# Designs tried in a protein design run: peptides against a protein of PDB entry 6J54. Part 160

Target 1, 223 residues: chain A of PDB entry 6J54
Amino acid sequence: NENLFASFIAPTMMGLPIVTLIIMFPSLLFPTPKRLINNRTISIQQWLIQLTSKQMMAIHNQKGQTWSLMLMSLIMFIGSTNILGLLPHSFTPTTQLSMNLGMAIPLWSATVFTGFRYKTKTSLAHFLPQGTPALLIPMLVIIETISLFIQPVALAVRLTANITAGHLLIHLIGGATLALLNINTMTAFITFTILILLTILEFAVALIQAYVFTLLVSLYLHD
Target 2, 42 residues: chain B of PDB entry 6J54
Amino acid sequence: QFQFTGIKKYFNSYTLTGRMNCVLATYGGIALLVLYFKLRSK

## One batch from the design tools (peptide; made by RFdiffusion4, then SolubleMPNN)

Design b2_p19_3_s1 (from b2_p19_3, 13 letters changed)
Fold by OpenDDE base, seed 5:
Structure b2_p19_3_s1 (fold): chain B 223 residues (1-223), chain C 42 residues (1-42), chain A 19 residues (1-19)
Amino acid sequence: as target 1 above (223 residues)
Amino acid sequence: as target 2 above (42 residues)
Amino acid sequence: LDALLQTLATILLKLLELL
């Protein structure tokens, strides 16, 4: 099993962690525009960002629109890192639960505290669903409080588990194809085809998970 | 518009104020229980 | 949120069916 999880070990060169450089690398792929009419690649990127921003911020009022920059930066960061992680012999920082918790907990805390600051009455009322029978109120408030504290954990674990599971599956099927090359060439070709289809799926999953992570943060802000 | 009288005016699950008061009452009750157990052990 | 999660699940299932 060491060979399976070897790709998830944090890369180091001469005892120095390269993880910091890997985390910063995706930011270089998205240069800031300096002109009104930019290059084709930059224009496409800006167009995609504008489309996603319009979709995500449609549920927020003007006060929520202030978070647009942070949410867009978050989705671009997670999405780019996840896609780059699908390259051969690459390391995805988002497979590390510690990093995802490091992002999820502060953002979740910020959304919760923002809610308590500006919408104190609504935030407190959120612990009790509307129309609850009187006898169930104490138990339901406790459950809802526990649910709130599970949110950051679920947010981090969901992203980590989905990306990690995808990487493991690609590695396992890839290993199976190599093993079957000398046993049965036709079956090896079939497994290789499945591997290609799976990699395409993982590209989609990478983008979806980035979107879901950011969307849930925005929903917690909206309450 | 919900018309509530008596205790239901302040503690209801239909109005925003009522829901808030119910939540505060539950947290207050839990805090009192914890305080009671701490004082009992001492 | 529940409706959103259900729609997400249906989208994922449709993607799996396309594979």
Scores: peptide ipSAE 0.067, ipTM 0.725, DockQ to the pose 0.024
Fold by OpenDDE base, seed 1:
Structure b2_p19_3_s1 (fold): chain B 223 residues (1-223), chain C 42 residues (1-42), chain A 19 residues (1-19)
Amino acid sequence: as target 1 above (223 residues)
Amino acid sequence: as target 2 above (42 residues)
Amino acid sequence: LDALLQTLATILLKLLELL
């Protein structure tokens, strides 16, 4: 049992949590530009951030553009942590449900409160879809209210489950390939091919989940 | 624009104001029900 | 696997130097 989840245990050294250092490490991968023309790597990185920013904020008006910095920092953080987590025997903090809840709940609450503060009428009207039959209005409002409170949970669980499941599959198939190397070379080769395909998929999933998480937060802000 | 008369002017599922009023009415109804059951239990 | 992890860590450090 410990072998399956060994990669998900929070690492500690001398009784001190290294998790804090791991969470802070991705910030080192995004240095602040100092020159008008930076290094090629920094320029490409800034270009990608700009493209993603334009795409994400295209849905929002000028008032929603205030959230651009927070949303971009969020996607960069989740994306970088997920990609770094694909390294062998690495620990991904985003696999921890507590971390994702701690990130999702404040962001969700902020989006809901900003909606009620600046767009009170629209936010209240969002509990009832347009064109609903009169007899179904009370039931539908209740369902929509429940849906609202499920949003932060669904957001956190979606990210955690997708990343955790990917890591678990890579670990299991990787272990199976090593075990089959001494049993059947042909089967081991097939399993290894599946492992490679799965790792490529997980790279894509890592980026997509970061994008979806940020997109949903922005969408909740838009209502 | 939808033209509604009477109660439908304030409580409708098509206009933004009507939707808001319906939501407030439903929450008010639920609050009254909760209050009723709380007072009934003595 | 441990050796591979160490090599990847060194590569990562080299990449950080380029930033």
Scores: peptide ipSAE 0.038, ipTM 0.650, DockQ to the pose 0.025
Fold by OpenDDE base, seed 3:
Structure b2_p19_3_s1 (fold): chain B 223 residues (1-223), chain C 42 residues (1-42), chain A 19 residues (1-19)
Amino acid sequence: as target 1 above (223 residues)
Amino acid sequence: as target 2 above (42 residues)
Amino acid sequence: LDALLQTLATILLKLLELL
């Protein structure tokens, strides 16, 4: 059904792609604070950034804390785009696998290269778990190497699949509620209740997926 | 804490250096195998 | 990482059960 995937088509106006504007729009929602005591919205934003920063940077030493700005910007970008995507008739850029791969591959490569640069011995040793029998060492090193290269793909696909599946489910149940409205009102009310619960869940999933994506990048940096 | 002698000192799955050497040895072995098959194809 | 993914999966499943 082309109608189910119509919301995932890149929006254009007069043949010009407006995806760039959609990607840049979340940045306007997070203005830079200028006062010691800011507005309520800015204060809440700063509080959330500080909380997430403390949680994510607790794993890292001073050298790893240099990544705080990158990780916080990443979580804010993904989180804001995911939440805005839940608005009616909105386009979520993170539903596009190309975008998520574009974020995952550079960040993953940066974490891996940083690990090899500063923690060469530990990074190389990570391909072999401790206590591995000598006969299984070659096979396990190969498996761990493959696992490493799957990380950026898994990172991108996880985010894309979760957000896309949520959007599809909302559209399907929403369509079902409208179809059942004149057929059976009781069933329509039940499906409508499920739709409301699902939308609440998708708001949570939107934030969780942003956090998970950023957290996994941070964990790959920690090795 | 681990007492290794001989080759086990350099190639073990318990020490950090031993694990690193095992990984390097496996990559070296794979590289040699690839090189062997490449040369054999000629 | 696997433990973290499992915990996240369990949280997501619990949330899905609310639907």
Scores: peptide ipSAE 0.043, ipTM 0.731, DockQ to the pose 0.024
Fold by OpenDDE base, seed 4:
Structure b2_p19_3_s1 (fold): chain B 223 residues (1-223), chain C 42 residues (1-42), chain A 19 residues (1-19)
Amino acid sequence: as target 1 above (223 residues)
Amino acid sequence: as target 2 above (42 residues)
Amino acid sequence: LDALLQTLATILLKLLELL
């Protein structure tokens, strides 16, 4: 079933990876404001960024709020790439596990190291939940340590799996709709309706996964 | 609010310092075990 | 943190049920 995964192959032109251009494309959608009162589109974008920034950074102290720029850029990047990936015949870079690992591992390591640097006692204490029975302490510390190292992998896999699964469903139902056009037009219409509903859901999933990815990075920073 | 005496003062699962010490003790114990097996295999 | 993760998991599960 190689045809099912054909849309997830990294596109190349004359052997050159055009994926780099695809990854850079979302940056063109967010121009820098230069006026006190900008265009309607820029104003809406800035308003959304401010709202999300206030929501995500509310749990952080002043030192944690220094990460606001990076976290907001991350959510904007992932969100925009995920939404653009829902366009017909488009390639979503976030469906590539390597892409998501490339984002997750450095961000996770940065949050862990910043935690150990500024909150050493709290970070070490995080390996042992409060109220643990004394006999279970060694085992639980080991489990929590393993859990810490699984975090970047889980972060990358979660985003990759959710976006990839959504794309697969859209392609499968879309393919089924096209196949049913010549068999039964009424059934094809029903399948097409399901496809529309699924695409709407995937738009929501695209934004939610971007938010969850960024939020989890933020929560790891908070400790 | 938690009042611990003796060894429980330093090793407990309720206080921040106690939790930290438990984690350090666990890592130290594992490190010693690894060292022991490494020296034994030699 | 755990409560928030559980809430997010619940939301995701509800979304999966819609699929």
Scores: peptide ipSAE 0.065, ipTM 0.745, DockQ to the pose 0.025

Design b2_p19_3_s2 (from b2_p19_3, 12 letters changed)
Fold by OpenDDE base, seed 3:
Formats: sequence, structure tokens, C-alpha cells
Structure b2_p19_3_s2 (fold): chain B 223 residues (1-223), chain C 42 residues (1-42), chain A 19 residues (1-19)
Amino acid sequence: as target 1 above (223 residues)
Amino acid sequence: as target 2 above (42 residues)
Amino acid sequence: LDALIETLNILLSKILDLL
């Protein structure tokens, strides 16, 4: 059991934490374009950024579109770290709840404060759903307020749980495959096939979770 | 469209202003309750 | 009763959004 969770321990070199370097490494994979027509790798990156930017900013007006840079940087960071985490014996920083809370809480607070600053009436009205019976108004406002404060926690836990669960499952199925190689080759082949399918799924999940995290932050801004 | 008169004009769950006022009234009530318990403990 | 059911539905939807 300890060997399963050993991959989630923060890596150190000679007692010095290298987590900072791991977090900064994805930034090197996205160089700043210098030419009007860049190479194929940068062009496809820009194309993906433009597509996701158009989808996310479509729900915002001109004032909300000022957040495009921050939201796109967030999705690129989370997405790249999640994909790199699928490499064998790699450490995914987004599996750490502390890191995700560190991203979720400031971004959530920024969206809530921005809403109160520029859309005060609408933001306050969101604490009470439309059509609520008069007798339930005080209790529902309290519940809605609690729901608001749960949002950053849910945002961080969702990302952490999905990525962590995926990693654990890959390790378990991978370990089972290796154990069955010399016992039953047919069963090992089936387990290996499941591992391949699971790995493909986790690639998709890694990107989806990055998108969902950023999208929810954007939706909180829209509200 | 909803037409409200009297106190329902200011405190309703259908209009934007009415919902806002209900929220503010709820927070004000909670604040007063907290204040009451704080003063009662002394 | 319908208003109560609607309120419960709203709360359920919010819980599902958190999961």
C-alpha cells in the first residue's frame, strides 16, 4: 500500500525540493512566438488556444473578455501538468490538494469580488433563486451562501480527486498486469488492454479537468 | 410581468430588486441575531 | 407543495453540481 502512494510524494534531490522546477517545466513547452508564421508545433498550440479562448469568452461581454489571458494561462498550466503527470514515474503537482486550493481560492475570490463590484444587484440576487416561496427565503439564502463558499473547495477537490484517482488506477492495473505476466498470459493480455484503454481515457480526463476547472471559474465570473 | 404593491414591491422573489432586498434583509436579520446573542452573553 | 418540490429540485441540482 505504501508503494502505491509513494509516487505522490513530493520529489526531492539531496534533500532539496524539486517541486518548484516541476511546476515551472511546462512553461518551457510553450515558447512565445516570434514570427508571423511559426513552426508547426507553435502553430498548433496557438490554434488550440484560440479555439478554447473563443469557446470560453463567448459567454462574456467585453468587460469579461479581459480575463481571457488569465483563464487561458490557467487551462494551459493545468492541462500541461496533467498530461505530463501521465508519464511513468512522474509527479503531477495537481494531485496535491494544497496546490489546487492555492489556485482555486484566489481565482474564486476574484470572480466573486468582481461580480460584487460591477454587478452588485445581480450578484446579490443570486443568493435567492427566482420564485422561492416567501417562507423559505431566509433558509434558502443561508444555504445559497454556504453553497458559494463550498465552490472553491469543490473546484479544488474535483480536480485533485479526478487526477489522483486516474493515477492510482493506472498504477494498480499496471501492477496487476506485471504480476500476471508469468502466471496467466491470457489474463495479463486482457489486463494490459484495459490499461491501454484506461491510459487513453486518462489523457482525455486530464484535458477535460483542466477545461472544467477553467470553465467553472469563468462561469462564476459570468454570474 | 409581475405587478407587486406594498411591501411585496420591495420584498419579492421574482424581481431582481426584490431578491436583492430579501438577501439584504436576511443578512441584516442574522447580524441582529448574532448581536443579540453577543449582548445577551454579557 | 409544487413550490416546495421546485425548491428541493433546485437544491438537488446544486448538490449534483458540486459532485
Scores: peptide ipSAE 0.298, ipTM 0.827, DockQ to the pose 0.019; fails the geometry check
Fold by OpenDDE base, seed 1:
Structure b2_p19_3_s2 (fold): chain B 223 residues (1-223), chain C 42 residues (1-42), chain A 19 residues (1-19)
Amino acid sequence: as target 1 above (223 residues)
Amino acid sequence: as target 2 above (42 residues)
Amino acid sequence: LDALIETLNILLSKILDLL
């Protein structure tokens, strides 16, 4: 039991949590450009950020583009932490539900409050879908209200579950591969191939989950 | 461009204002029910 | 019946968005 989740335990050194350093580490991978023509690596990175920014903010008007910096920082942070977490025996902070809730709840509340402040009529009307029969209006409003409060929980759980499940599968299949090396080399080779395919899938999942998380936050702001 | 008359002008599920009024009425009704049960306990 | 189907579609869409 402890062996299955040993990789998900928060690392500490001398009684001090080093999780804070792990969380701050991805920020060092994104230096600010100092020249008009930067290094190839930095140029590619800035180009990718620009492309993702254009796609993310395409659904927002100029008034909603004030959130661009926050949304882009969020996607870069979650994406980088998820990718770095795929390293062998590494700790992924985004697998912790507390961290994801700590990100989701404030951002969700900020989007909801921003909506009520600047788009009060539209935000209130969002609790009732258009074309609802008159007799079902009270029930549907209640359901929509409950749905609103489930949004931050669903957002956090979705990210946590997808990343955690991926890590768990990689560890299980990796462990099985090592155990089968001295038992049946042919089966171990097949298992290893599955592990490679799974790791490629998890790289994609890491980026997709970061994008979906940011997109949903942005979408809630648009509503 | 829906043409509504009477109470449907203010409470409808098609117009923005109508939807807002329906939501406010629903929350107001729930608040009144909660208040009623609270006062009944005394 | 059409209004009921529309309401069910709205509810189903919301459930799918939560998944």
Scores: peptide ipSAE 0.339, ipTM 0.832, DockQ to the pose 0.019; fails the geometry check
Fold by OpenDDE base, seed 4:
Structure b2_p19_3_s2 (fold): chain B 223 residues (1-223), chain C 42 residues (1-42), chain A 19 residues (1-19)
Amino acid sequence: as target 1 above (223 residues)
Amino acid sequence: as target 2 above (42 residues)
Amino acid sequence: LDALIETLNILLSKILDLL
């Protein structure tokens, strides 16, 4: 019912959307390094960014490496927002399909257009898998074309659904735990333990979904 | 490794060029069909 | 038959990628 989805409503203050501030908040967690040897926190962040950058961009050529900054910023943004969303009573912007579409569609379009610009032959060839029987070529080309246009939707829905589902479970189990405190404290303790385990899982899911979203964008760029 | 002759040289599902040509031919065929039905509807 | 199986595998793989 409405009570289950109340936490997913975009918060406002006096009619003004504070969602913009919530979206911008993760940027404060990643300050720009100014020294050769920064503090421990910034050093760890830079190290993590370097590792993820090497992992994601290893499949790209020199032209693809140009996208490293964008992809790393994307994963940091989605990852940080997802993690912050796991705080108690926090609003996760990535649970909003509109936001994810706003990220997915431009990035997908950029990757597709970049592919057609610099790898026209390869990009066109992707509409027909190798080894397809001759009689199935027209049908398969149509399917591949449709599949291409489903990609941005799939990116947005996948991220939204996974994060939203996790939040729903946390709220449901949390609510059940609170309700059981007045009924049976022993059972409430069991449900609370499940909640803790689920929360740990959702932390992992939050990072994985950020990685998958960014990785798929990268793969679309690579073709 | 692929040895194609005739039309198969240009339209095949194995070579990069062949796949590209097949895709273009498919899109061209669809475009012609749409054009045909559009003109017929007039 | 092998070509059909290959095509089915491609389609199935694409569906799984979307999920």
Scores: peptide ipSAE 0.303, ipTM 0.829, DockQ to the pose 0.019
Fold by OpenDDE base, seed 2:
Structure b2_p19_3_s2 (fold): chain B 223 residues (1-223), chain C 42 residues (1-42), chain A 19 residues (1-19)
Amino acid sequence: as target 1 above (223 residues)
Amino acid sequence: as target 2 above (42 residues)
Amino acid sequence: LDALIETLNILLSKILDLL
C-alpha cells in the first residue's frame, strides 16, 4: 500500500517543502499579454479563457458576473494543476484533500454568505422546496440545511477522488505493464494500450473536474 | 396565483414569503427545543 | 402520494448531484 501512495507524498527537498513551488508553477504557463496582438500560443490561451468565461457567466446576471475573475482564475488553476499532474511521476497538488478543502470551503462560504447578503429571502426560501407537504416541511428543511453543509465536502471530495483515482489507476496499470514486459510482451502491449487510453481519459477528466468544480461554485453563487 | 387565508397565508410552501416563514419557524422551533434541553439540564 | 413522490424526487436529485 505504501508503494501505491508513494507518489502522493508531498515532495520535499533539503527539508523544505517544494509543494509551494509546485502549486505556483502553473501560473508561469499563463503569461500576461503585453501586446494588443500577442503570440499564437497566448492568443489561443486568451481565446480559450474567453470562451470558458462566456460559458460560465452566461448563467449569472450582471450582479453575479462580479465573480467572473475569481471563477476563471479558479478554473485555470485547477485545470492547469490537474493537467500538469498527469505528467509521468509528477505530483498533483489537487490530489490532496486538504488543498481542495482549502479551496472549496472558502469559496462555498463566500457564495453562501453573498447569497444571504443580497438575496436573503430567496436564499432562505431555498431551504424549503416548493410544493412540499405541510407535514414534511420541518424534516425537509433540516435535510436541506444538512445538504447545504455537505456541499463543500462533496465538492472537495469529488475533485480529489476523481483526480486521485485516475492517478492511482495510471500508476497501477503502469506498474503492471512494466511487470508484464518480462512475462508476456503481448499482454504488456495490451495493458500499455489501456494505459494510453486511460491517460487520455484522465486528461479529459482533469478538465471536466475543474470545470465542474467552478460551475458548482458558480451555481451556488447564483442560488 | 394562489390565494391563501389564515395561517396558510404566512406559512406555505408555494410562495416565497411562505417558504421563508416556514424555514424561520423551523429554525425557531429547533432553537427553542435546544434551549429547552439546555435549561432542563441546568 | 404525488406530493410525496415529488419530494422524494427532489431528495434523489440532490443526492445524485452530490455524487
Scores: peptide ipSAE 0.319, ipTM 0.831, DockQ to the pose 0.020; fails the geometry check

Design b2_p19_3_s3 (from b2_p19_3, 13 letters changed)
Fold by OpenDDE base, seed 3:
Structure b2_p19_3_s3 (fold): chain B 223 residues (1-223), chain C 42 residues (1-42), chain A 19 residues (1-19)
Amino acid sequence: as target 1 above (223 residues)
Amino acid sequence: as target 2 above (42 residues)
Amino acid sequence: LDALLTTLNILLEKLLNLL
């Protein structure tokens, strides 16, 4: 058990935490373009950013589109860290709940406060679903208020749980494959095939979770 | 289109203003209850 | 009964949004 979770321990070098360097490393993979026609890698990156920005900002007005830079930076950060976390013996900062809460709480607070600032009536009305019977209004408002405060927690836990579960599963199946190599080669081959399929799935999950995280933040802003 | 008269005009679950007022009334009620229990404890 | 069902539907939607 300790060996399994050892991969999730924050790495240190000579007692100094290198987590900060790991968090900053993905930023080096996305250089700013300086030419009208860039190389293939930067062009693909720009295309992906434009595609995702169009999808996320399509639901927002001009005032909401001011959040485009923040949302795109968020998805790029989470996506890149999640993908890099699938490398062998890599540490993913997004597996840490503290990291995800550190992102979720400020962003959620910003969306809620922005809603109250510019759409006060609509934001207050969201605490009461339309068509609620009069007798259930007080209780439902309380439930909606509690639901609002659960949003940042759910946002952080969802991302953390999905990435962590994926990593654990890869380690478990990988360990089982190695253990079965000398016992039954055929079974080991089957488990290895499952491991390959699982790793492909985790690549997709890594990107999807980044997208869902940013999308939910965007949806909270749209309220 | 909903036509409400009297108290239902200000407190309803269908109009935006009515929903807002219901929420504010609920929060006000909770605040009063909290104040009541706080004052009762002393 | 309709009020109860409406409330249950609202709670279900919120639960689904939480997942």
Scores: peptide ipSAE 0.325, ipTM 0.835, DockQ to the pose 0.019
Fold by OpenDDE base, seed 5:
Structure b2_p19_3_s3 (fold): chain B 223 residues (1-223), chain C 42 residues (1-42), chain A 19 residues (1-19)
Amino acid sequence: as target 1 above (223 residues)
Amino acid sequence: as target 2 above (42 residues)
Amino acid sequence: LDALLTTLNILLEKLLNLL
């Protein structure tokens, strides 16, 4: 079983962590534009970023749009790392719960604190849903408070679990295909086809999870 | 739309201010309970 | 009954938000 989870171990070379380089690598894929009319690749990237930004910021007011840069950077980072992690024998940093917590907790706390700062009344009122029967108010406030603290955990675990599960499935099916190559080539081919379909699905999941993560952070901001 | 009188004016689940007050009252109550048990243990 | 239903709806919404 250790071989199955080998891809989830932080890679080190000569005792030096390569994880830092892996995390920084996706940034190289998105160069900053220097011209009004850039190359086709850069133009497409910028267009996609603009579309996603407009979609995400459509709900927010002008003050909430100040977070656009942060949210877009987050989605680009998580999305790119997740996609690159689907490469054979690659390490996906977002499979590490510690990393996702490291991102989720500060962002969540920032959103909560900004909410309390600029919308104190609304933020406090958020602990009590509208129309709650009077007798249930104390218990519901407690539950809502607990729910608030579960948000960063759920955010991190959702991302980690989805990516990790996908990687695990790809690895298992991939291993099965290799094992079946010498046993039954036809079955191995079928399994390989399933692997391809699964990898395509995981690419979509990678992007969706990045989007959901960022979207939820933006929704928690509610500014 | 909602006309509340008396205690319901300040503590209601329909208005923003009422909800806020309910939350504050709940936290205050919990704090008092914790304080009571702490003082009782001493 | 209405109170119970509203409570259940609130809990359901919270659960859906977690998923």
Scores: peptide ipSAE 0.347, ipTM 0.829, DockQ to the pose 0.019
Fold by OpenDDE base, seed 4:
Structure b2_p19_3_s3 (fold): chain B 223 residues (1-223), chain C 42 residues (1-42), chain A 19 residues (1-19)
Amino acid sequence: as target 1 above (223 residues)
Amino acid sequence: as target 2 above (42 residues)
Amino acid sequence: LDALLTTLNILLEKLLNLL
């Protein structure tokens, strides 16, 4: 129904797409450090970035570690946008499949081409799993090739679907709670409690999906 | 660890080189098939 | 049978990685 998906429409003001400003807004939340000892907020942010960077790049060689900046920026962007999207009556750009494809396809392409450039033999060998029976090699190579091209789509759809589904549930339960306030206050209270629990879950999902998106890009790079 | 002789030395699913060659052979075969059908239609 | 099981395992792993 159109009313259910109305919150996912790209917002405009006077015919101008303000979605661009919404996408850029999370960047304001992460100022660049200027001092050796920054304020508490920046220090916590840097600490988190360092921890996630260490975790994400632990599997990569020196050449792969060059991608650390890009991957960390990606997770910070997706994570921040997802969290901000959980604010009431807010628009999340990551619910738009076009945006996620716009991120997934270039990143995937970069990882694949980087793999072919520096690890040609390993990348080609990746199309055939080890230990495959000889008679199934041609079919499996084809399947693996198709699987490779599905990766960017799956990456985008996974993020979009998870965030969108969460938003839908929040809106539906929230709407039900408001409707029940005038019918049965006790039931409305129960529904509201469920809504609170769901919102907490969606905060976790928001961060996890950002992490998974970045992790998969990293894994594709590692091959 | 792997002991391969003959054609299995170059085409196997266990060694890195063997897997690579299998993939290349598969792609080459597909390309030849496509080429064959393309030329056949003319 | 071993070939079938190996193939199924590979496909299952691919599916799980997709999800």
Scores: peptide ipSAE 0.329, ipTM 0.836, DockQ to the pose 0.019
Fold by OpenDDE base, seed 2:
Structure b2_p19_3_s3 (fold): chain B 223 residues (1-223), chain C 42 residues (1-42), chain A 19 residues (1-19)
Amino acid sequence: as target 1 above (223 residues)
Amino acid sequence: as target 2 above (42 residues)
Amino acid sequence: LDALLTTLNILLEKLLNLL
């Protein structure tokens, strides 16, 4: 299966990891505004960021709103990397489970520790749902504890699996279209149409996964 | 709204304090079990 | 029965939140 996953291999040039540059590249697409009235592109970007910020911070109190910068940077980073990854034969860093774990685990731990720091009593109480029968309390507390530790893994795997599956499907159908060009042009055209529809879907998935990832981190912060 | 007496006052699944105490008791029990097996293996 | 249903509902909610 080396051919199927060849696009997911970390690119290197002259023995140097180009992945670092690829990860940093999306940040260049979001310049900081210098004027009161900026260009149309920058204004649209700032407007979108403001809208998403209002939606994310609507759940949090003043203490949780301090995370606004972190959450907005996270959604912009994941979203931009996912969209750029949909370019032909481009490498998407978010397809790497290691990267997603590297983002999920620190953010998850920060949210959990923040909860324990400011709302210790409430955070401890979350390990036991309300109305639990007395006989099942110990077992349920254990399950809730395990569930808590599964959260960062589920968060990382969800993002990785959704993006990776989309990329694999695009590559497979794209390869099939190229193979069918010399066999049957009509079938190749149909397959190409499916590829276009799939790419549109993957654009939506890319944005949704970034949003869901950030939203879940925000919800974990809310406790 | 809920009136609990005795041990149920401190260990219940309906009040915030009761839930916290149940969680702490569960963790304490697990810690004691782990300690027991650790001391037994020595 | 109520205890079982409550526990099942809690587990179901956790599963749905995980998905």
Scores: peptide ipSAE 0.335, ipTM 0.837, DockQ to the pose 0.019

